Peptides against a protein of PDB entry 3T6J. Designs and how they scored, part 11

Target 1, 375 residues: chain A of PDB entry 3T6J
Amino acid sequence: PIVESYIGFIESYRDPFGSRGEFEGFVAVVNKAMSAKFERLVASAEQLLKELPWPPTFEKDKFLTPDFTSLDVLTFAGSGIPAGINIPNYDDLRQTEGFKNVSLGNVLAVAYATQREKLTFLEEDDKDLYILWKGPSFDVQVGLHELLGHGSGKLFVQDEKGAFNFDQETVINPETGEQIQSWYRSGETWDSKFSTIASSYEECRAESVGLYLCLHPQVLEIFGFEGADAEDVIYVNWLNMVRAGLLALEFYTPEAFNWRQAHMQARFVILRVLLEAGEGLVTITPTTGSDGRPDARVRLDRSKIRSVGKPALERFLRRLQVLKSTGDVAGGRALYEGYATVTDAPPECFLTLRDTVLLRKESRKLIVQPNTRLE
Target 2, 372 residues: chain A of PDB entry 3T6J as posed
Amino acid sequence: PIVESYIGFIESYRDPFGSRGEFEGFVAVVNKAMSAKFERLVASAEQLLKELPWPPTFEKDKFLTPDFTSLDVLTFAGSGIPAGINIPNYDDLRQTEGFKNVSLGNVLAVAYREKLTFLEEDDKDLYILWKGPSFDVQVGLHALLGHGSGKLFVQDEKGAFNFDQETVINPETGEQIQSWYRSGETWDSKFSTIASSYEECRAESVGLYLCLHPQVLEIFGFEGADAEDVIYVNWLNMVRAGLLALEFYTPEAFNWRQAHMQARFVILRVLLEAGEGLVTITPTTGSDGRPDARVRLDRSKIRSVGKPALERFLRRLQVLKSTGDVAGGRALYEGYATVTDAPPECFLTLRDTVLLRKESRKLIVQPNTRLE

## One batch from the design tools (peptide; made by RFdiffusion4, then SolubleMPNN)

Design b1_p8_6_s2 (from b1_p8_6, 6 letters changed)
Fold by OpenDDE base, seed 4:
Structure b1_p8_6_s2 (fold): chain B 375 residues (1-375), chain A 8 residues (1-8)
Amino acid sequence: as target 1 above (375 residues)
Amino acid sequence: GGSFFPDP
């Protein structure tokens, strides 16, 4: 078998300021069959990057072919086991040196091993479809999230010598129609500038890329889905995201007005964006469970994903990228914190829904490492 | 970054 490992101070999610990395490491075996799908995705990456909703001037100047591998984890040492990884976590290095992507396939398998009777907040008609396609949709989402999410976009930089990595006279901000008015100075990074929102903001951008690009037929074809199957994978991927946005409320602390998990905060933001789009795209309905206690249902109108959801996500995603590229912390914070705010305002009454989410919370799964042997 | 899927 082909063995991969990594070790070091890597992820900064547990640092409130997004700077200090947590020590982690893993040993894994390459899954050749699944890796082949990601290799096809890499082969299409340069073309798919052009489908993202920002001008080429806001994308990397030169495409660097990344590595992408599906891994079955034998051992993982850390506070949490990810389903996918993009490294390094430095945007400047991603732009100039390249990056590596991995999907932790057996971690994903654990994630979608859900019993029907324990599946909360979905309509009965959606449960079987969700269970059937959750795994495949995760493969698509993680692949896009890492490769074309974290692997996309450009930071505008002025170096220590005063040189710019963009043409100040010709590059136009698509949101304002004006020349670029802000950028990263020497020594400034994404995390140093955006600080407390940096990690969650970036995860939100990456998740949004996944939802946006999964609508592209070429993407689904790469993963082996066509026709009705492709449409079901798309539907379940979007459904999973809006459900996750509701589940995210578990990780909000009202008394401190803070989020305890960057990825879940990101998913809540996406839910808010899609709710704002209106037109019946997403509906959250408080209900009463069979036990007589509060419950809720999330409904996604499949027929409105492309007509309502895609345009809303396009506008939002472009804005995320433009603010990131230009180092506009004030604008970025205003946008992101606006969507990340949790109140009890109608019609959603998110703080009330949070009580329902907590009530329906299940015991946390314990992930146990597998073993392997030669035969 | 990593993609995390916490249990509900």
Scores: peptide ipSAE 0.266, ipTM 0.886, DockQ to the pose 0.591
Fold by OpenDDE base, seed 5:
Structure b1_p8_6_s2 (fold): chain B 375 residues (1-375), chain A 8 residues (1-8)
Amino acid sequence: as target 1 above (375 residues)
Amino acid sequence: GGSFFPDP
């Protein structure tokens, strides 16, 4: 089989300033079948990028075809094993040199295995669908998250010679209707400017891209889903995200007003956005479990995903991108921290819900190195 | 970056 590996100081999630990389490494085998799906996604990437809710002026000037491979991990060394990876972790390099994506397929597969009786916070009617389609929905989400999430968008830059990578006279900020007022100066990066929120903010953008673009029929077709199956995959993907937003509360420390996991913070933010959309799209209802103790149920109205959810996410995602492109740290922080704030204010009472989440927390799973065999 | 998904 084809073997791939990478090793080095790569991810900066454990650095509160998003700058210092943690040493990480893996050895994996290429999954040819799943890689073929991602290659089809790559083949459509240039067109799909145009579906994102920002003007072409806020997208990369030139499409650079990335690599995308599905990998079955044989060994992984690091503090956390990802389901997908996009590298390099520098937006400027992504724009000028390109990037590579990998999906850690067997890691995703582990996440698919859930016992129905242990599945928390879902309505009974959703549990079977969730179990059935969680895997496929994850494949879709990871592919979009990496390729079109992390792989999308442009940073406005003035280089060391004073030249801009955008036309100052003609490019218009879609949020303000005005010319671009801020940009990255030479030496400034996404991480250096947005610092403590950079990782989570970017993950939120990438996750939002996944939710937004999974609504596109071509995406589901690439992954082999059509008709009712495609709609179920979409539903479960969105349902998983809003559920994840609730589960995310585990990773919030109220005493420190701090999030301990960037991706989970991102998912909570998305939950807040979709809750704010209203119209019955998302409902979180405190309940009583069979044990007589607090529980909760997350409801997502599938009929409102396109009519209510998509527009809300579109506006939010555009806002994220515009603030990122323009290097507007103040605006970006205000927006993101606003949605990332956890209080006990009605109607959601998130701190109370957090207690419920902690009460219903599942036992930690261990991922064990697999073995291979010749058949 | 890397994509981390929670357990179901």
Scores: peptide ipSAE 0.235, ipTM 0.875, DockQ to the pose 0.674; fails the geometry check
Fold by OpenDDE base, seed 1:
Structure b1_p8_6_s2 (fold): chain B 375 residues (1-375), chain A 8 residues (1-8)
Amino acid sequence: as target 1 above (375 residues)
Amino acid sequence: GGSFFPDP
């Protein structure tokens, strides 16, 4: 078997300032069959990057072919086991040297192993589709999230010698119509500048890229889906995201006005964006469960994903990228924290919904490390 | 950040 591993201070999710890495490590075996799909995605990456909703001037100057491998993890040491990883985390290295992506396939398998009777907040008609396509939709989302999410976008930089990595005279900010007025100075990084919102903001951008690009027929074709199957995978991927946004409320602490998990905060933000789009795209309805206790249902109108959802997500995603590229912390914080605010304001009444989410919380899943032997 | 975590 082909074995891959890494070890060190890698991710900074547990640092409130997004700077200090947590020590982690894994040993895994390459899954050749699933890796082939990600290789096809890599082969299309340069073209797919052009589909993202920002000008080429806000994308990397030269395409660098990344590596993408599906792995079955044998052991993982850390506070949490991811399903996908993009490294290195240094934006300058991503832009100039390249990056590597991995999907931990057996972690995904555990995640989508859901029992129908325990599946919360979905309409009965959606439960079977959700169960059927959860796995495939995860593969698509993880691939896009890592490769084209974390692997996309340019930071505007002025180096120590005063040189810019962009043409100040010709590059236009698509949001303002003006020349670029802010950038990263020497010694400034994404994490150092955006600090407390950096991790969640970036995860939100990556998740949004996944939702946005999964609508592209070429992406679904790469993963082997066409026709009605492709549409079902798209539907379930979007449905999962809006459901996750509701589930995210578990990780909000009202008393401290803070989020305890960056990815879940990101998913809540996306839910808020799609709710703001209106037109019946997303509906969250408080209900009464069969046990007579509070419950809720999330509905996503399939027919409005492209007509209502995509444009809303496009505008939001472009704004995220522009603010990131220009190092506009004030604008970025205002945008992101605005959508990340949790109140009990109608019609959503999110704090009330949070009580329902906590009431319906599933038992914690335990991930058991496997072993391997010759047979 | 550079990682993906599934929903809980």
Scores: peptide ipSAE 0.301, ipTM 0.897, DockQ to the pose 0.765
Fold by OpenDDE base, seed 2:
Structure b1_p8_6_s2 (fold): chain B 375 residues (1-375), chain A 8 residues (1-8)
Amino acid sequence: as target 1 above (375 residues)
Amino acid sequence: GGSFFPDP
């Protein structure tokens, strides 16, 4: 077997300022069979990058073919185990040197243990589809999230010699119609500049890329889905995201007005974006459970994903990227924190919904580390 | 960065 190891001060999710890495490590075995789908995705990556909703001037100047493998984790040392990883975490290195992606396949497989009777906040008619397609939809989302989410976009930089990595006279900001007014100076990084929102903002961008690009027929074909199956995978992927946005409220602390988990904050933001789109795309309905206590259900109108959801996500995702590329911290913070704010304002009453989420919270699952042997 | 998917 091919063994991969991973060790160092890498992920900064536990740093309030998003810059200091936690010491982390794992040992894993390459799953050659499962890596094949991601290899096909890599082969299409350069073309798929062109489908993202920003001008080529906001994308990397040169596509650098990354590595992408599926890994079965044997041991993991850290505060949390991810489903996928994109490294390095430095945007400048991603642009100039390239990057590597991994899917932690046996971590994703834990999601297959979903029990219908314990599945919260879904319509009864959606539960069977959700159970059937959650795993496959995760493969799609993780692949897109890492490769084309974290692996996309350009930072505008002025180096220590005063040279720009973009043409100041010809590059136009698609949101303003004007020339570029801001950029990263020498020594400034994504994390140093955007600080407290950097991690969650980037995760939100990556998750949004996943939702946006999973609508592309070529993506579903790469993962082996066509026709009705492809449409069901898309539906479940979007449904999972809006459900996750509701579940995210568990990780909000009202007393401190802060989020305790960057990915869940990101998913709540996406939920807010899709709710704002209106037109019946997403509906969250408070209900009463069979036990007589508060409950809720999330409904996603699958017929409106492309007509309502995609345009809303396109506009939002473009704004995320433009603000990131230009180093516009004020604009980026205003946009992101606006959607990340949790109040009890009608019609959603998110603080009240949070009480419902906490009430229906299941016991925390533990991922037990496996072993392996030669036979 | 990493992609974290919580339990259902």
Scores: peptide ipSAE 0.264, ipTM 0.889, DockQ to the pose 0.687

Design b1_p8_6_s3 (from b1_p8_6, 6 letters changed)
Fold by OpenDDE base, seed 4:
Structure b1_p8_6_s3 (fold): chain B 375 residues (1-375), chain A 8 residues (1-8)
Amino acid sequence: as target 1 above (375 residues)
Amino acid sequence: GGSFELDF
């Protein structure tokens, strides 16, 4: 078998300021069959990057072919086990040296263990479809999230010698119509500038890329989905995201006005964006469960994903990228914290919904890692 | 970065 490993101070999710990495390591075996799908995704990456909703001037100057491998994890040492990884976590290195992506396939496979009777917040008519396509939709989302999410976009930089990595006279900010007015100076990084929102903001951008690009027929074809199956994978991927946005409320602490999990905060932000789009795209309805206690249902109108959802996500995703590229911390914080704010304002009454989410909370799963042997 | 699909 082909063995992969990595170790070091990698992820900064546990640092409130996004600067200090947690010591992490894993040992894994390459899944050759699943890796072949990601290799096809890599082969299409340069073309798919052009489908993202920002000008080429806000994308990397030169495409650097990354690696992408599906891994079955044997041992993972860290505070949490991810479904996918993009490294390095430094945008400058991603731009100049390249990057590597991995999908932790046997971690994703845990999603297949979903029990119908324990599946919360979905309409009964969606539950079987959700269970059927949750796993495949995760493969698509994680692949896009890592490769084309974390792997996309450019930071505008002025180096220590005063040179710019962009043409100040010709590059136009697509949101303002003006020349670029802010950038990263020497020694400034994404994490150092955006600090407390950096991790969640970047996860939100990557998740949004996944939702946006999963609508592209070429992406579904790469993963082996066509016709009705492709449409079902798209639907379940979007449905999973809006459901996750509701579930995310568990990780908000009202008393401290803070989020305890960056990915969940990101998913809540996406939910807020899609709710703001209106037109019946997403509906959250408080209900009463069979036990007589509070419950809720999330509904996504499949017919409005492309007509309502995609344009809303396009505009939002472009704003995320432009603010990131220009190092506009004030604008970025205003945008992101605006969507990340949790109140009890109608019609959603998110703080009340949070009580429902907590009431319906399931016990945390224990992830048991496998042994392997020669036979 | 990492993608976390399970509760943390």
Scores: peptide ipSAE 0.181, ipTM 0.857, DockQ to the pose 0.519
Fold by OpenDDE base, seed 3:
Structure b1_p8_6_s3 (fold): chain B 375 residues (1-375), chain A 8 residues (1-8)
Amino acid sequence: as target 1 above (375 residues)
Amino acid sequence: GGSFELDF
């Protein structure tokens, strides 16, 4: 077997300022069968990067072929086990040296082992489809999230010698139509500038890339889905995201006006973007459960994903990238915190919905690490 | 960075 591992101060999710890493380590075995799908995705990555909704001037100057491997984790030491990983966590190194992606396949397998009777907030007609395609859709989402989410975009930088990594005279900001007016100075990083929103903002960008690019037929083909199956995978991926945005409210603390989980905050932001798109794309309806207590239903109109959802996500995703590239902290914070704000304002009444989410919360799953043997 | 999977 091929064994992979890492150890050290890796992820900064536990640091409110996104700077200090938590000591983490894992030992895993390569899953060759699943890795083959991600290898095909890597082979198409340079082409798929061009499908992202920003000019090439906001993308990396040179494509550096990354590694992507599916891993079955044997041992994981840390506060949380991820479904996927993109490293290193330094944008400068990602741009100049490249990066590596992994999918923790057996972690994903735990996630899609959901019992129908415990599945909350979905219409009955969606439950069987959701259960069937949750796993496959998650493979697609994680692959895109890591490779083309975290693996995409350029930071505009002025180095210690005063040189720019972009042409100040010719590069145009697609949102303003003007020349670039802000950038990262020497010693400034994504985390140092965007600080408290950096982790969640980047996760939101990566998740948005996943939703946006999963609509591309080539992506579904790479993962082995065609025809009706491909459309179902797309639908379930988007449905899972909007549901996750509702579930995310568990991780909001109203008294402190803060989020306790960066990924969940990101998913809530995406839900808000898709709700703002309107036109009946996403509907959250408070209901009464069979037990007489508050409940809710999330509905996603499949027929409006491409016509309403995609354009809304395109505009939002482009704004995220442009603000990130230009180091526009004021604009980025205004945009992101605007969508991340949780109030009880109608029609959504998110604070009221939070009470419903907490009421319907399932028991925390315990992840048990496996043994393995050669047979 | 990573994709942390929480229970949902």
Scores: peptide ipSAE 0.191, ipTM 0.867, DockQ to the pose 0.662
Fold by OpenDDE base, seed 5:
Structure b1_p8_6_s3 (fold): chain B 375 residues (1-375), chain A 8 residues (1-8)
Amino acid sequence: as target 1 above (375 residues)
Amino acid sequence: GGSFELDF
């Protein structure tokens, strides 16, 4: 078998300033059969990057074909095992040297094991569809998230010699209509500038890319879905995201006004964006469970994903990228923290919903090491 | 970065 590993100070999710990597390592085996869909996605990546809602001047100057491999993890040492990975975590290296994407296939497979009777916060009519398509939708989302999420966008930089990596006279900020007024200076990085919001902000951008591009017929075709199946995968992917935004409340600490998980914070932000879009796209309804205790239901109107959801997400995603590219920390923080704020304000009453989420919390699944032997 | 799928 082909064995892959990495070991080192890699992910900074546990650093409140997003800078210091946690010592992490894994050993995994390449799953050749499961890599095929991601390879096809890579083959379309250059074209799909053009579908993202920012000007080419905000995209990387040169497309570098990345690797994308599905891995079955044998051992993982760290605070959390991901479903997908994009490395390196340095934008300069991603732009000049390229990057690698990994899907942790056997981690994703855990999502396939969802039991109907344990599925919280969904309408009964959606449960069977959700169970059927959750796994496939995760494949789509993770692929897009890593390859075209983390793998997209340009940082505007002035180097130590004063040279810019963009034309100051011709590049226009699509949000302001003006020339670029801010950028990264020598020694400044994404993490160093955006600090406490950097990790979650980037995850939010990547998740948003996934939702946005999963609407593209070519993406669904790459993953082997057409017709009604493709529409169901799209629906379940979006439904999963809005549900995840509700579930995310578990990872908010009201007393500290703090988020404890970057990805969950990102998912909550997306939920807020889609709620703001209005028009009945997303509805969260407090209910009473069969046990007489609080419950809730999330409803997504599939007929409004393209007409209401996509435009809202497009505008939001463009703003995320523009603020990231220009190093506009003040604007980025204002935008992101605004959507990441958790209050008990009506109509959502998120702090009350958090109590419901905690009440309905299930026991955490245990992921254990597989066994291997020679035959 | 990595996409975490946490079971709750």
Scores: peptide ipSAE 0.149, ipTM 0.843, DockQ to the pose 0.594
Fold by OpenDDE base, seed 2:
Structure b1_p8_6_s3 (fold): chain B 375 residues (1-375), chain A 8 residues (1-8)
Amino acid sequence: as target 1 above (375 residues)
Amino acid sequence: GGSFELDF
């Protein structure tokens, strides 16, 4: 077997300022069969990057073919085990040197184990479809999230010699129609500038890329889905995201006006964007459970994903990227914190919904670290 | 970064 490992100060999710890495390590075995899907995704990456909703001037100047491998984790030391990883966590290195992606396949397998009777916040008609396609949709989402989410976009930089990595005279900001007015100076990084929102903002961008690009037929074909199956995978991926946005409320602390998990905050933001799109795309309905206690249902109108959802997500995702590229912290913070704010305002009454989420909270899933043997 | 999917 091929063994992979890494160790060091890698992930900064536990740092409120997004800068200091937690000491982490893993040992894993390469799953060659599962890696083949991600190799096909890598082969299409350069073309798929062009489908993202920003001008080429806001994308990497040169495409560098990354590695992508599926791993079965033997041991993981850290505060949390991810489903996928994109490294290094330095945008400058991603642009100039490239990056590596991994999917933790046996971690995803644990997430696929859902019991219908315990599945919360979905319509009964969606439960069987959700259970069937949750796994496959996660493979799609994680692949896109890592490779084309974290692996996309350009930061505009002025180096220590005063040189720009973009043409100041010709590059136009697609949101303003004007020349670029802000950039990263020498020594400034994504994390140093965006600080408290950097991790969650980047996760939101990556998740949004996944949702946006999963609508492309070529993506579904790469993962082996065609026709009705492809449409079901798309539907379940979007449905999972809006459900996750509701579940995310568990990780909000009202007393501190703070989020405790960057990915969950990101998923809540996406939910807010899709709710704002209106037109019946997403509906959250408070209900009463069979036990007589509060419950809720999330509904996603499949027929409106492309007509309503995609345009809303396109606009939002473009804004995220433009603000990131230009180092516009004020604009980025205003946008992101606006969607990340949790109030009890009608019609959603998110603080009340949070009480419902907490009431219906499921036990945390655990991964038991396995052993291997030769037979 | 990493995608955390175990929470839901």
Scores: peptide ipSAE 0.073, ipTM 0.825, DockQ to the pose 0.649

